# Designs tried in a protein design run: peptides against a protein of PDB entry 6IDX. Part 281

Target 1, 380 residues: chain A of PDB entry 6IDX
Amino acid sequence: KELAKLSADVTFATEFINMDGIIVLTRLVESGTKLLSHYSEMLAFTLTAFLELMDHGIVSWDMVSITFIKQIAGYVSQPMVDVSILQRSLAILESMVLNSQSLYQKIAEEITVGQLISHLQVSNQEIQTYAIALINALFLKAPEDKRQDMANAFAQKHLRSIILNHVIRGNRPIKTEMAHQLYVLQVLTFNLLEERMMTKMDPNDQAQRDIIFELRRIAFDAESDPSNAPGSGTEKRKAMYTKDYKMLGFTNHINPAMDFTQTPPGMLALDNMLYLAKVHQDTYIRIVLENSSREDKHECPFGRSAIELTKMLCEILQVGELPNEGRNDYHPMFFTHDRAFEELFGICIQLLNKTWKEMRATAEDFNKVMQVVREQITRA

## One batch from the design tools (peptide; made by RFdiffusion4, then SolubleMPNN)

Design b2_p26_2_s1 (from b2_p26_2, 14 letters changed)
Fold by OpenDDE base, seed 1:
Structure b2_p26_2_s1 (fold): chain B 380 residues (1-380), chain A 26 residues (1-26)
Amino acid sequence: as target 1 above (380 residues)
Amino acid sequence: SAAAEKQEKAIAAFQKAHKKRRKKSF
């Protein structure tokens, strides 16, 4: 206890480290000797002293043995560990992950997200916060190839459901520290959209063109019996599709693929449109048909609106930006939906369509409508 | 690289958040 308190002083820390004191503390943890009365209290103070000593930056985190890492990981993975030891073990692992890429690799092999999820199913919000903070540290430090796999593990209904039910819908107010960790998790997850946001459509890729054709099919052919004979000449078909792409509100109604060559939002806009058309088909068809039947120049161009809205949402959510300190603003919707970005898009496109009607907008008012919609989204 | 600089800034933010949290909890 006294050592843990004194270890916060830089003068004491420097002398204690020069006497190999930190090596003695690490060996005490490595030994795992549960034989002493009050072992749990002594271990909790040892772990505190270790953290306070390492905070001075005198000793490299890379000096830590694999045996020490395994013992700390063991305190996080074992059931019925003292809460004080668990909290300090989570804090040590978070610090290791943040300060050393070599320690990150070792910890990522020893600890699963499933083990950390168990620490979210507790009534102690501090333990929950340290568990999410460690998840976020692992996510930040993950190499690009593993980052998607980690995010898919986070997108698993279990983690979101547990955060929603045990943290967000918990019987206790969310503290600032937890709100920050939820914000961080949201930002890190939305950063996975950066690749799609920066992916240009290839106008020569037939599979991507088939998605645009599927958007047309869902909007205009959903009620038409498949009996329309394949024999209507290719030119009449092309002319029909040009009309349909104009009714869908693409800027380039001759070649809609060109609208997705601008990055941002690139292919991410097409992903959102396809998600809306497949998951919320009635909403999609309604939006398209309401605007395609208007002859009054007050039609809302769905395709253009979807692209610019996707870009706007990326700007509002700061897609491709890393989490900032001091922000605590998270969207509960992120934890309620598997495809939270696409669901947010589906809500916002309906809001845009409503706002367009209320403003009696024309194509000339497009930027003004988008500005009003931006203000509505940022105030909600 | 600009990506490396962004990552270093984020790591520093995470470390600062950790230290602030620990000072309140320990």
Scores: peptide ipSAE 0.528, ipTM 0.946, DockQ to the pose 0.758
Fold by OpenDDE base, seed 4:
Structure b2_p26_2_s1 (fold): chain B 380 residues (1-380), chain A 26 residues (1-26)
Amino acid sequence: as target 1 above (380 residues)
Amino acid sequence: SAAAEKQEKAIAAFQKAHKKRRKKSF
């Protein structure tokens, strides 16, 4: 206990480390020897002293043995560990992951996200906070190839549902530390959209053009009687599609693929449009047809609006920016929906369409409508 | 790289958040 307290002092820490004191503490943990009276209390103070000593940066985290890592991972994976040991073990693993890429690799092999999820199902918010902080540290330090696998594990309804039910909907107020970890998880998850946000459409890719054609089909052919037989000549078809793409509100109504060549938001805007069209088809068709039937200059250009809204949402959510210290703002919607970004887009595009109508906007008012919508989204 | 510098800043923020949390919990 006194060692753990003194280890916070840099002078004591320096002298103790020079006496190989850190090696003695690591060996004590590595031995796993439960034979001592008050073992749990002694171990909790040993782990505290180790953390305080390592925080001085005098000793590299890379000095830590695989046996030590396995013991600490063991305390996190065992169901009947003292809460004080569990908390310190989670804290040590978080520190290891943050301070060393080599230790990250070793820890990622020894601990599964499933084991950490079990620590989210407890009534102790401190344990929940350390568990989610370790998850976030692992996510931050994951290489790009494994980051998608972690993303897929987060896209697993399970972690999201557990956080929602046991953390957010828990019978206790969310502390600032937990709110920060929820914010961090949200930002790290939305940063997976960066690739799509920075992906330019290839106007020559037929598969990408087929998505734009599917948007047209859903809007105009789903309600049309099958009597438009395929037999009208190729020129009439091209002229028809140009009209349809104009009604969809694309800026380039001749070649809508060109609207998705700008990054941001690139292909992410097309993904959002396709999600809206498939998952919220009635809403999509309504928005498109309400603006396509207008012969007045008050049509809301859906295609242009969807692109600029996607870009705005990326800016608001800071897609491609890493989490900042002191931010605690998380959206509960992120934990309620599997595709939270696309669902947010679907809400915001309806808000945009409503605001456009209320303002009696024209194409000249476009930027003004977007500013009003931005203010509405940021106040909600 | 700009990406590496962003990551280093994030790691530093995470370390600082960890230390602040630990001082309240221990």
Scores: peptide ipSAE 0.525, ipTM 0.945, DockQ to the pose 0.784
Fold by OpenDDE base, seed 2:
Structure b2_p26_2_s1 (fold): chain B 380 residues (1-380), chain A 26 residues (1-26)
Amino acid sequence: as target 1 above (380 residues)
Amino acid sequence: SAAAEKQEKAIAAFQKAHKKRRKKSF
């Protein structure tokens, strides 16, 4: 206990480290000594002293043995571990992941997300916070090739549902530390959209053009009896599509693919539009047809609006930015939906369409409508 | 690289958040 307290002092820590004191502490943990296993308090103080000593940066984290890592990981995987030991073990693993890429690799092999999920189901918010913080540290330190796999493992309905039910909907106020970890998890997950946000559409890619054609089909052909497909020649068909792409509110009525060549939001806007059209088809058709039947210059250009809204949402959510210290703002929808970004887009595009009608906007008012919508989204 | 510097800044933020949390929980 006194050692753990004194280890916070840099002078004491320097002297103690020079006396190989940290090596003694690590060996005590590595040995799994019956003394430390029987006296949870002594082990908790040993782990505290180790953390406080390592915080001085005098000793490299790479000095830590694989046996020590396995013992700490063992305390996290044990179902009947003392809460004080568990908390310190999670904190040690978080520190190891943050301070060393070599330790990250070893820890990522020893600990599963499933083991960390069990620590989210407890009534202790501090344990929950350390578990999410370790998840976030692992996610931050994941190499790019594994980041999507980690995100898919974390985006599993199970983790999201557990966080929602046991953390967000818990019978207690969310502390600032937990709110920060929820914010971090949101930012790290939405950063996976950066690739799509920066992907330009290739106007010559037929598969990408077929998605735009599918948007047209869903809007205009889904209610039309297939019997009225006029066998009209290629030119009439091309002229028809130009009209339909105008009615969809694309800027380039001749080649809508050109509207997706700008990054941001690139292909991410098309992904959102396709998601809306497939998952919320009635909402999509209603928005398109309500504006396509207008001859009064008060039509809301859906295609242009969807692109600029996607860009705005990327700006609001800071897609491609790493988490900032001191932020604790998270969107509850991130935990309520599997496709939270696309669902947010679907709500916001309806809000945009409503706001456009209420303002009696024209194409000249587009930027004013977008500014009002931005203020509405950021106040919610 | 700008990506490496951005990651280093994030790691530093995480370390600072960790230290603040420990001071309240330990």
Scores: peptide ipSAE 0.520, ipTM 0.944, DockQ to the pose 0.773
Fold by OpenDDE base, seed 5:
Formats: C-alpha cells, sequence, structure tokens
Structure b2_p26_2_s1 (fold): chain B 380 residues (1-380), chain A 26 residues (1-26)
C-alpha cells in the first residue's frame, strides 16, 4: 500500500527502479504465488505500484516478459477474479498495448474481443470503461489488415448490442470517462469508411456503372408496367437513361459515374445511395419520384444531394481523423444499427429533402440548404 | 509519415486519458 503510493513520486520511483524494485514486482506477479492469490489486496497494490512505476517512463515496456502478460491476461480471463485485480489487469493491458507494438502483438494473441465482452455485461461502470478502453487501444494499434476484423467483431451484433443494453441503456448515468471511450470507439469504427470515402469511381468500370443503373431501375422500373421493357434501339435507350439520370438529380446526366470521381466522398456516396435504395426502398422511391415529377425548378437533386450529404457527414463525423482527448460526444445511433453510417445517411437525406421543400429551394439555394441541414444535424 | 505522426498523437492522447481515468478510479 505504501509502495503503491510512493511509486507515484518520481524521486522514489527512480531510486526504487535503480534497486531493481520493478523486477521484483514483476517476478511476484509472474510466479503466481499463492501468497498474492490469498491476499487480493496485496496483488492489487502490487499491480498499482507496477503501473505507477511504469508511468514515469524510466523503464521500457518491452522489458515485460511473456509470462507476466500471460498472468495479467489470465486475471482478465478468469470468471471469479477480484474486481480490484480485474480493473488493474485491464489497465495494465491497455498501457502495454498503447506503449509497445511488440506487447500489442503478444496481447492480441492472448486476448480476444469476445473475452472482453463478458466484462461489459457487468453493473460496474469502471470495469466496463476499462474493458472498452482496452478494446479501443487494441483497435488503435491494430495493423490495417486486422482493423477490418476488429470492426467485423464490433459489427458482430453482440458487442454493439451489449454496449447498447448494458452501458448506454444502463440504469446509471454515463460518466465522462465512459462517454469518452464510446466516442473513441465510434471514431475508430467510422475511420473504416475512409477507404470507401477515398475510393474514386472508375467511369469505365461496368460493375460500378451497373450500381448506378440499379439505382435507376429501383426508382423507375418498380412502378413501370413490364410491357415497357426498353426493346427500343441502343440510342433511344441511352437517351432514356440520360433523362432518368437527370430525374435522379445527378450533375452529369450522360455519365453519372463522373459525379463519384471526387474524393471525398467517392464510392461511399454510392454505397449510401444503394443501401437506401435496397433497405429503405419506399423512402428512396418516394424521394426520387417526388422530385422527378416537379417541373417548377424546386426539385431537390437527389444524386447531388446524396454526394454532398455524404461528404458533410464524413466532415461532421471526422472520418479519417483519429480520436481527440477530451471529447465525449458519441451518437447513440452508432450502437442501434449494424450499418449506422448508412442509416444516419437515410435519416439525414430525408431531413435534407424536407428542408429543401420547407425553404422552397432551387438549385441556386443548394449551399444554403446544406448549411441549414448541417446546423440541424449538429444540434441533434 | 503523416499517418505515423497522427497515430503517435492519438497514442499520446489515449495514454493521457488512461492516466486521468486511473487517477479518478484507483
Amino acid sequence: as target 1 above (380 residues)
Amino acid sequence: SAAAEKQEKAIAAFQKAHKKRRKKSF
């Protein structure tokens, strides 16, 4: 207890480290001695002292043995661990992951996100916070190839659902520290959209053009009697598609693929449009047809609006930016849907279409509508 | 790289958040 308190002092820490004191503490943990297991308090103070000593940066985290990592991971994986030991063990693993890439690799082999999920299913918000903080540390330190797997593990309906039900919808106020970890998890997950946001459409790619054609099909062929199958020659078909792409509100009516060559938002805008068209088909068809039937210059250009809204959402959500200290603003919707970004887009495109109508906007008012919509989204 | 510098800044922010949280919860 005194050692744990004194270890926060840099002068004491320096002297204690020079006397190999930290090596003694690590060996006590590594040995798994029945003495430390019988006195959970003594182990908790040992782990506290270790963290306080390592916080001075005098000793490299790379000095930590694999045996020590396995012991700490063992305390996190044991179902009947003392809460004080569990909390300190989660904190140690978080610190290891943050301070060393070599320790990250070893910890990522010993601990799965699935094991950390059990620590979210508890009433103790401190344990929940340290568990999410460790998940976030693992996510931050993951190489690019493994980030998608971690996201898929998060998109595994289980982790999201557990955070929603046991953390967000818990009977306790969310503390600032937990709110920060929820914000961090949101930002790290939305950063996976960066690839799609920075992917340019290839106007010559037939498969990508077929997606745009599918948007046209869903909007216009869903109500058309099958007798109007476009059996007319290739030129009449191209002219018909140009009209349809104009009604869809693309800027380039001849080749809508050109509208997706700008990054951001690149292909991410097309992904959002296709998601809306397939998952919320009635909403999509309504928005398109309400604007396609207008001859009064008050039509809301869906294609242009979808692209600029996707870009705006990327800016608001800071897609491609790493989490900042001191932020605690998280969106509960991120935890309610598997495809939270596309669902947010679907809500916001309806808001945009409504705001456009309310403002009696024309194409010249486009930027003003987008500004009003931005203010509405950021105040919600 | 600019990406590496961004990551180092994020790691430093995470470490600072960790230390602040630990001082309140320990």
Scores: peptide ipSAE 0.524, ipTM 0.945, DockQ to the pose 0.791

Design b2_p26_2_s2 (from b2_p26_2, 16 letters changed)
Fold by OpenDDE base, seed 2:
Structure b2_p26_2_s2 (fold): chain B 380 residues (1-380), chain A 26 residues (1-26)
Amino acid sequence: as target 1 above (380 residues)
Amino acid sequence: SEKEEKQEKAIEAFRKWFKKQRKKSF
């Protein structure tokens, strides 16, 4: 206990480290499963002293043995560990992940997604906070290519719904510390959209063109009697598609692929449109057909609106921005669904279509409608 | 890269936050 307090002092820490004191503490943890497990308080103070000593940055985290990592990971994975030991063990793992890429790799192999999620299902908000902080540290230190796989693994284990039910809707007020970790998790999750937001459509990619064609099919062929499949030549087919792409509200009616070459929002706009068309088909068809049947110049251009709305949502949500230390603003809505961005898009595109009608807008009013919609989204 | 520098700043931010929280909870 006194060692743990004194370890916060840099002068004491320097002398204690020079006396190999940290090596002694590390060896006690490495060897100590039987003796220290009987004295949970002694182990908790040992782990506190170790963490306070390491926080001075005098000793490299890379000096930590694999045996020590396994012992700390063992305390996180064991169901009957004292809360004080668990808290300090989560804190040590988070510090290891943040301070060393080598330790990150070892911890990512030793700790399972299921173990981390189990610590969210407890009533102790401090344990929940350190568990989310460790998740956030793992996301932040993950190679870019592995971040999506990690996010998918957490989604498969219902991370968002568990956070919603056990943290956000818990019987305790959310502390500022937890609110910050929820904000960080939200930011890191939306940053997974950055790649798609910055991906230009290739007008020569047939698979990407087939998605645009699928949007047309869902909007117009789902209500068309299969008897009206125009069996007539390639030119009539091209002219028909140009009309359909105009009715869909693309800027380039001849080659809609050109509308997705601008980044941001690039392919992310097409992903949102396809999600709306597949998951909320009735809403999609209604929005398209209500505007496609208008001859009064008050048609809302769906394609253009979807692209500009996707860009606006990326700006509002700060997609591609890293988390800031001082922010605690998280949106509970983003924990209600795994595809929360696409669901938000589906709500906002309906709001846009409604606002367009209420304003009796024309194509010249497009920017004014977008400003009003931005204000509505940011005030909600 | 500018991306790596931004990432290292975010990691440092996280380290500072974490040290501050531990001092409150331990």
Scores: peptide ipSAE 0.267, ipTM 0.847, DockQ to the pose 0.785
Fold by OpenDDE base, seed 5:
Structure b2_p26_2_s2 (fold): chain B 380 residues (1-380), chain A 26 residues (1-26)
Amino acid sequence: as target 1 above (380 residues)
Amino acid sequence: SEKEEKQEKAIEAFRKWFKKQRKKSF
């Protein structure tokens, strides 16, 4: 207890470290000594002293043994652990992940997201905060390939649902510390969109062109079996598609793939359009047909609008920017669905289409409509 | 790289924030 208090002082910490004091504390934890396990308070103070000493940056985190990591991970995995030990063990693991890439690799092998989910299902918001902080540390330190795997994992879908139901919709007000961790998790999740946002469409890639053709098919051929593509000559088909791509509101009616060569938003805009067309087909068809049937120059160009809206949403959500330590603003909606960005796009494209009609906009008013929509989204 | 420097700054900010929170809860 005295050691834990004194360890916060840099002068004491320096002398204690010079006396191999950290080595003694680590060996006490590693040995699993029945003394520390029988006295939860003594273990909690030992773990506090270890953290306070390491926080001076005098000793490298790389000195920590695999036995120590396994012992701390063991405290996190035990169902009957004291709350004070659990909280300190989560804080130690988070500190290890942040301070050492070698410790990150070892911890990522010993700790699963599934084990951390159990600590989110409790009423203690401090434990929940440290569990999310450890998840955020693991996400921040993960290589790009592993970040995508963490996002695609069944564990991530379940994690969002658990956070929504047990943290955000919990019976307690969200503290500033938890709000910050939810903000960080949101930012790190949106940064997974950066790759698609910065991916240019290849106008010569047939598979990417087939996605644009599928958007046309869903909008205009909804009743036609794809087998009944009438044997009209290749030129008549190209002329027909050029008309359809004009009605879809692409800037390049001949080759809509050219509209997706600008980054941002690159391929992410095409992903949003395809998601809307497949998941919200009635909404997509309504928006396209309502504008394609107009002859009054008040047509809302869906393709152009969807690209610029995707870019605007990336700017509002700061996609590709790292989390700021001073921010605590998170949107609960982003924890309601796995494809929350595409669902937000589907809401915002309807808002844009409504705002365009209300303003009686033409193609010349496009930037004015986008500015009004930006103000509406940022005030909501 | 500029991306690695930005990542290291974010990690450092996270360390400082978390250290400040631990001092309130411990």
Scores: peptide ipSAE 0.269, ipTM 0.847, DockQ to the pose 0.746
Fold by OpenDDE base, seed 1:
Structure b2_p26_2_s2 (fold): chain B 380 residues (1-380), chain A 26 residues (1-26)
Amino acid sequence: as target 1 above (380 residues)
Amino acid sequence: SEKEEKQEKAIEAFRKWFKKQRKKSF
């Protein structure tokens, strides 16, 4: 106890470390020996002292043994651990993940998302916060190639649903620290959109062109069997498609693929359009047909609007930016759906279409409508 | 309880720590 208190002092910490004191603390944890009366209290103070000593940055985190990591991970995975030990174990693991890529790799092998999710199902908001903080640390330190797999693993384990039901809809006010961790998780998840946002459409990629054709099919041929392979279009069909792409509100109605070559939002806009068309088909068809049937120059160009709205949402959500320490603003909507960005797009495109009608906008008013929509989204 | 007070003091110490770590790592 006194050691844990003194370990916060840099002078004491320096001398204690010079005396191999930190090695003694690590060995005490590694031994796992429950032989002492009050072992749990002693261990909690040992873990506190260790963390305070390491926080001075005098000793590298890479000095920590795999046995120590396994022991700390063991305290997180055991169902009947003292809350004081669990808190410190989560904090130590977070520190390890944040301060060492080598330790991250070892911890990612020892700890499953399922074990961390169990700590979200408790009534203790501090434990929930530490569990989310460790999830966020693991997400932040994940190699780029593994970030999507980690996000998918979180979705499959109902992490979002558990956070929604046990944290956001909990009977207790959300503390600032939890709100910050929810914000961080939101930012890290939205940053997975960056790849698609920066992916240019290849106008020669047939699979990407088939998505644009599917948008046309859903809007205009909803009763037609998908068995008609899109590729064998006669010149008459190509001319028909050019008309349909104009009615869809693409800027390049001859080759709509060119509208997706600009990054941002690149392919992410096409993903949003396809999601809307498949998941909210009635809403998609309504928006397209309401504007395609207008001859009064008050048609809202859906394709152009969807692209610019996707770009705007990326700017508002700061896609590609790292979490800011001072922020604690999270969107509860992010935790209501697995495809929260695409659902937000689906809400905002309806808002845009409504605002366009209310303003009696023409194509010349496009930028003005987008500014009004931006203000509406940022005030909501 | 004395246990709750010890727990709250521990939580407060780690909240301060998390704030410090976030400032370094995020």
Scores: peptide ipSAE 0.062, ipTM 0.567, DockQ to the pose 0.035
Fold by OpenDDE base, seed 3:
Structure b2_p26_2_s2 (fold): chain B 380 residues (1-380), chain A 26 residues (1-26)
Amino acid sequence: as target 1 above (380 residues)
Amino acid sequence: SEKEEKQEKAIEAFRKWFKKQRKKSF
C-alpha cells in the first residue's frame, strides 16, 4: 500500500527502479505466489505499484516477460477474480498494448474477443470502461491489414449490441470516461471505411463495372438473372444502358465508372449504393423509379446524389481522422447495427430525395439541396 | 509519413488520457 502511493513520486520511483525494485515486483507476480493469490488486496497494490512505476517511462515496457503477460491475462480470463485485480489487470494490458508493439502481439495471442466482451456484460462501469479501452488500444495498435478481421471478430460476438444493451441502455448515467471510450471506438470503426473512401474505381476493371450493371439490373429488371453478363452488348444494348445510367442519375451516363474515380468518396459510394440496392431493395427501386419517370426537370439524380451524400457523411463523421483526447461525443445509433454507416446512408438518401421534392429542385439547385440536407443531418 | 505522424499523435493522446484515468482509479 505504501509502495503503491510512493510509486507515483518520480524521485522514489527512480531510486526504487535503480534498486531493481520493479524486477522484484514482476517476479512476485510471475511466481503466482500463494501469498498474492490469497491476499487480493496485496496483489492489487502490487499491480498498482508496477503500473505507477512504469508510468514514469524510466523502464521500457519491452522488459516485461511472457510469464508476466500470461499471469495478467490469467487474471482477465478467470471468471472468479477480485474486481480490483481485474481492473488493474485490464489497465496493465492496455498500457502494454499502447507502449509496445511486441507486447501487443503477445497479448493478441493470449486474450480472446470473448473474454473482453464478457467484461462488458457486468454492472461495473469501471470494468466496462477498461474493457472498451483495451479494445480501442488493440484496434489502434493493430496492423492495418488486421483491423478489419478484428472488427469482424467483435461483430461475430455482438460487441455493438452488448455495448448498447449493457452500457448505453444501462440503468446508470454514462460517465465522461466511458463516453470518451465509446467516442474512440466509434472513430476507430469509421476509420475502417478510409480504404474504400480513398479507393478509385478502375474504369477498365470488369468486376467493378459489373457492380454498376447490377445496380441497373436491380432498378429496371429485378426479375432478370444476374448471369446476363453485360459484356457483349450490341450498339443497341450500349445505347439502352446509356439511357438507364441517365435514369439512375449518373453524371457520366455513358461511362458511370468515371463518377467513382474521384476520391473521396471513391468506391465507398458504390458500396453504399450496392448495400441499399441489396438490403433495402424496395426503397432503392422506389427512389430510382420515382425520379426516372419524371420529364419535368425535377428528377433527383440518384447516382450523383449518392456519391455526394457519401462524401458529405465522410466529412461529417471525419472518416480518416484519429480520435482526440478531449472528445466524448458518441452516437448511440452507431451501436444499433454492424453496418451502421450504410444504414445511415440509407436513411440520409431518403431524406435527400424527400428534401429535393419539397424544394421542387432542379439540377441547378443541387448544391442548395445538399446544403439543406447537411444542416438536417448535423442537427439530428 | 504524415499518416504515421498522425498515428503517433493519437497513440500519445491515448497514453495521456489513460495515465490521467489511472490516477483517478487507483
Scores: peptide ipSAE 0.264, ipTM 0.846, DockQ to the pose 0.817

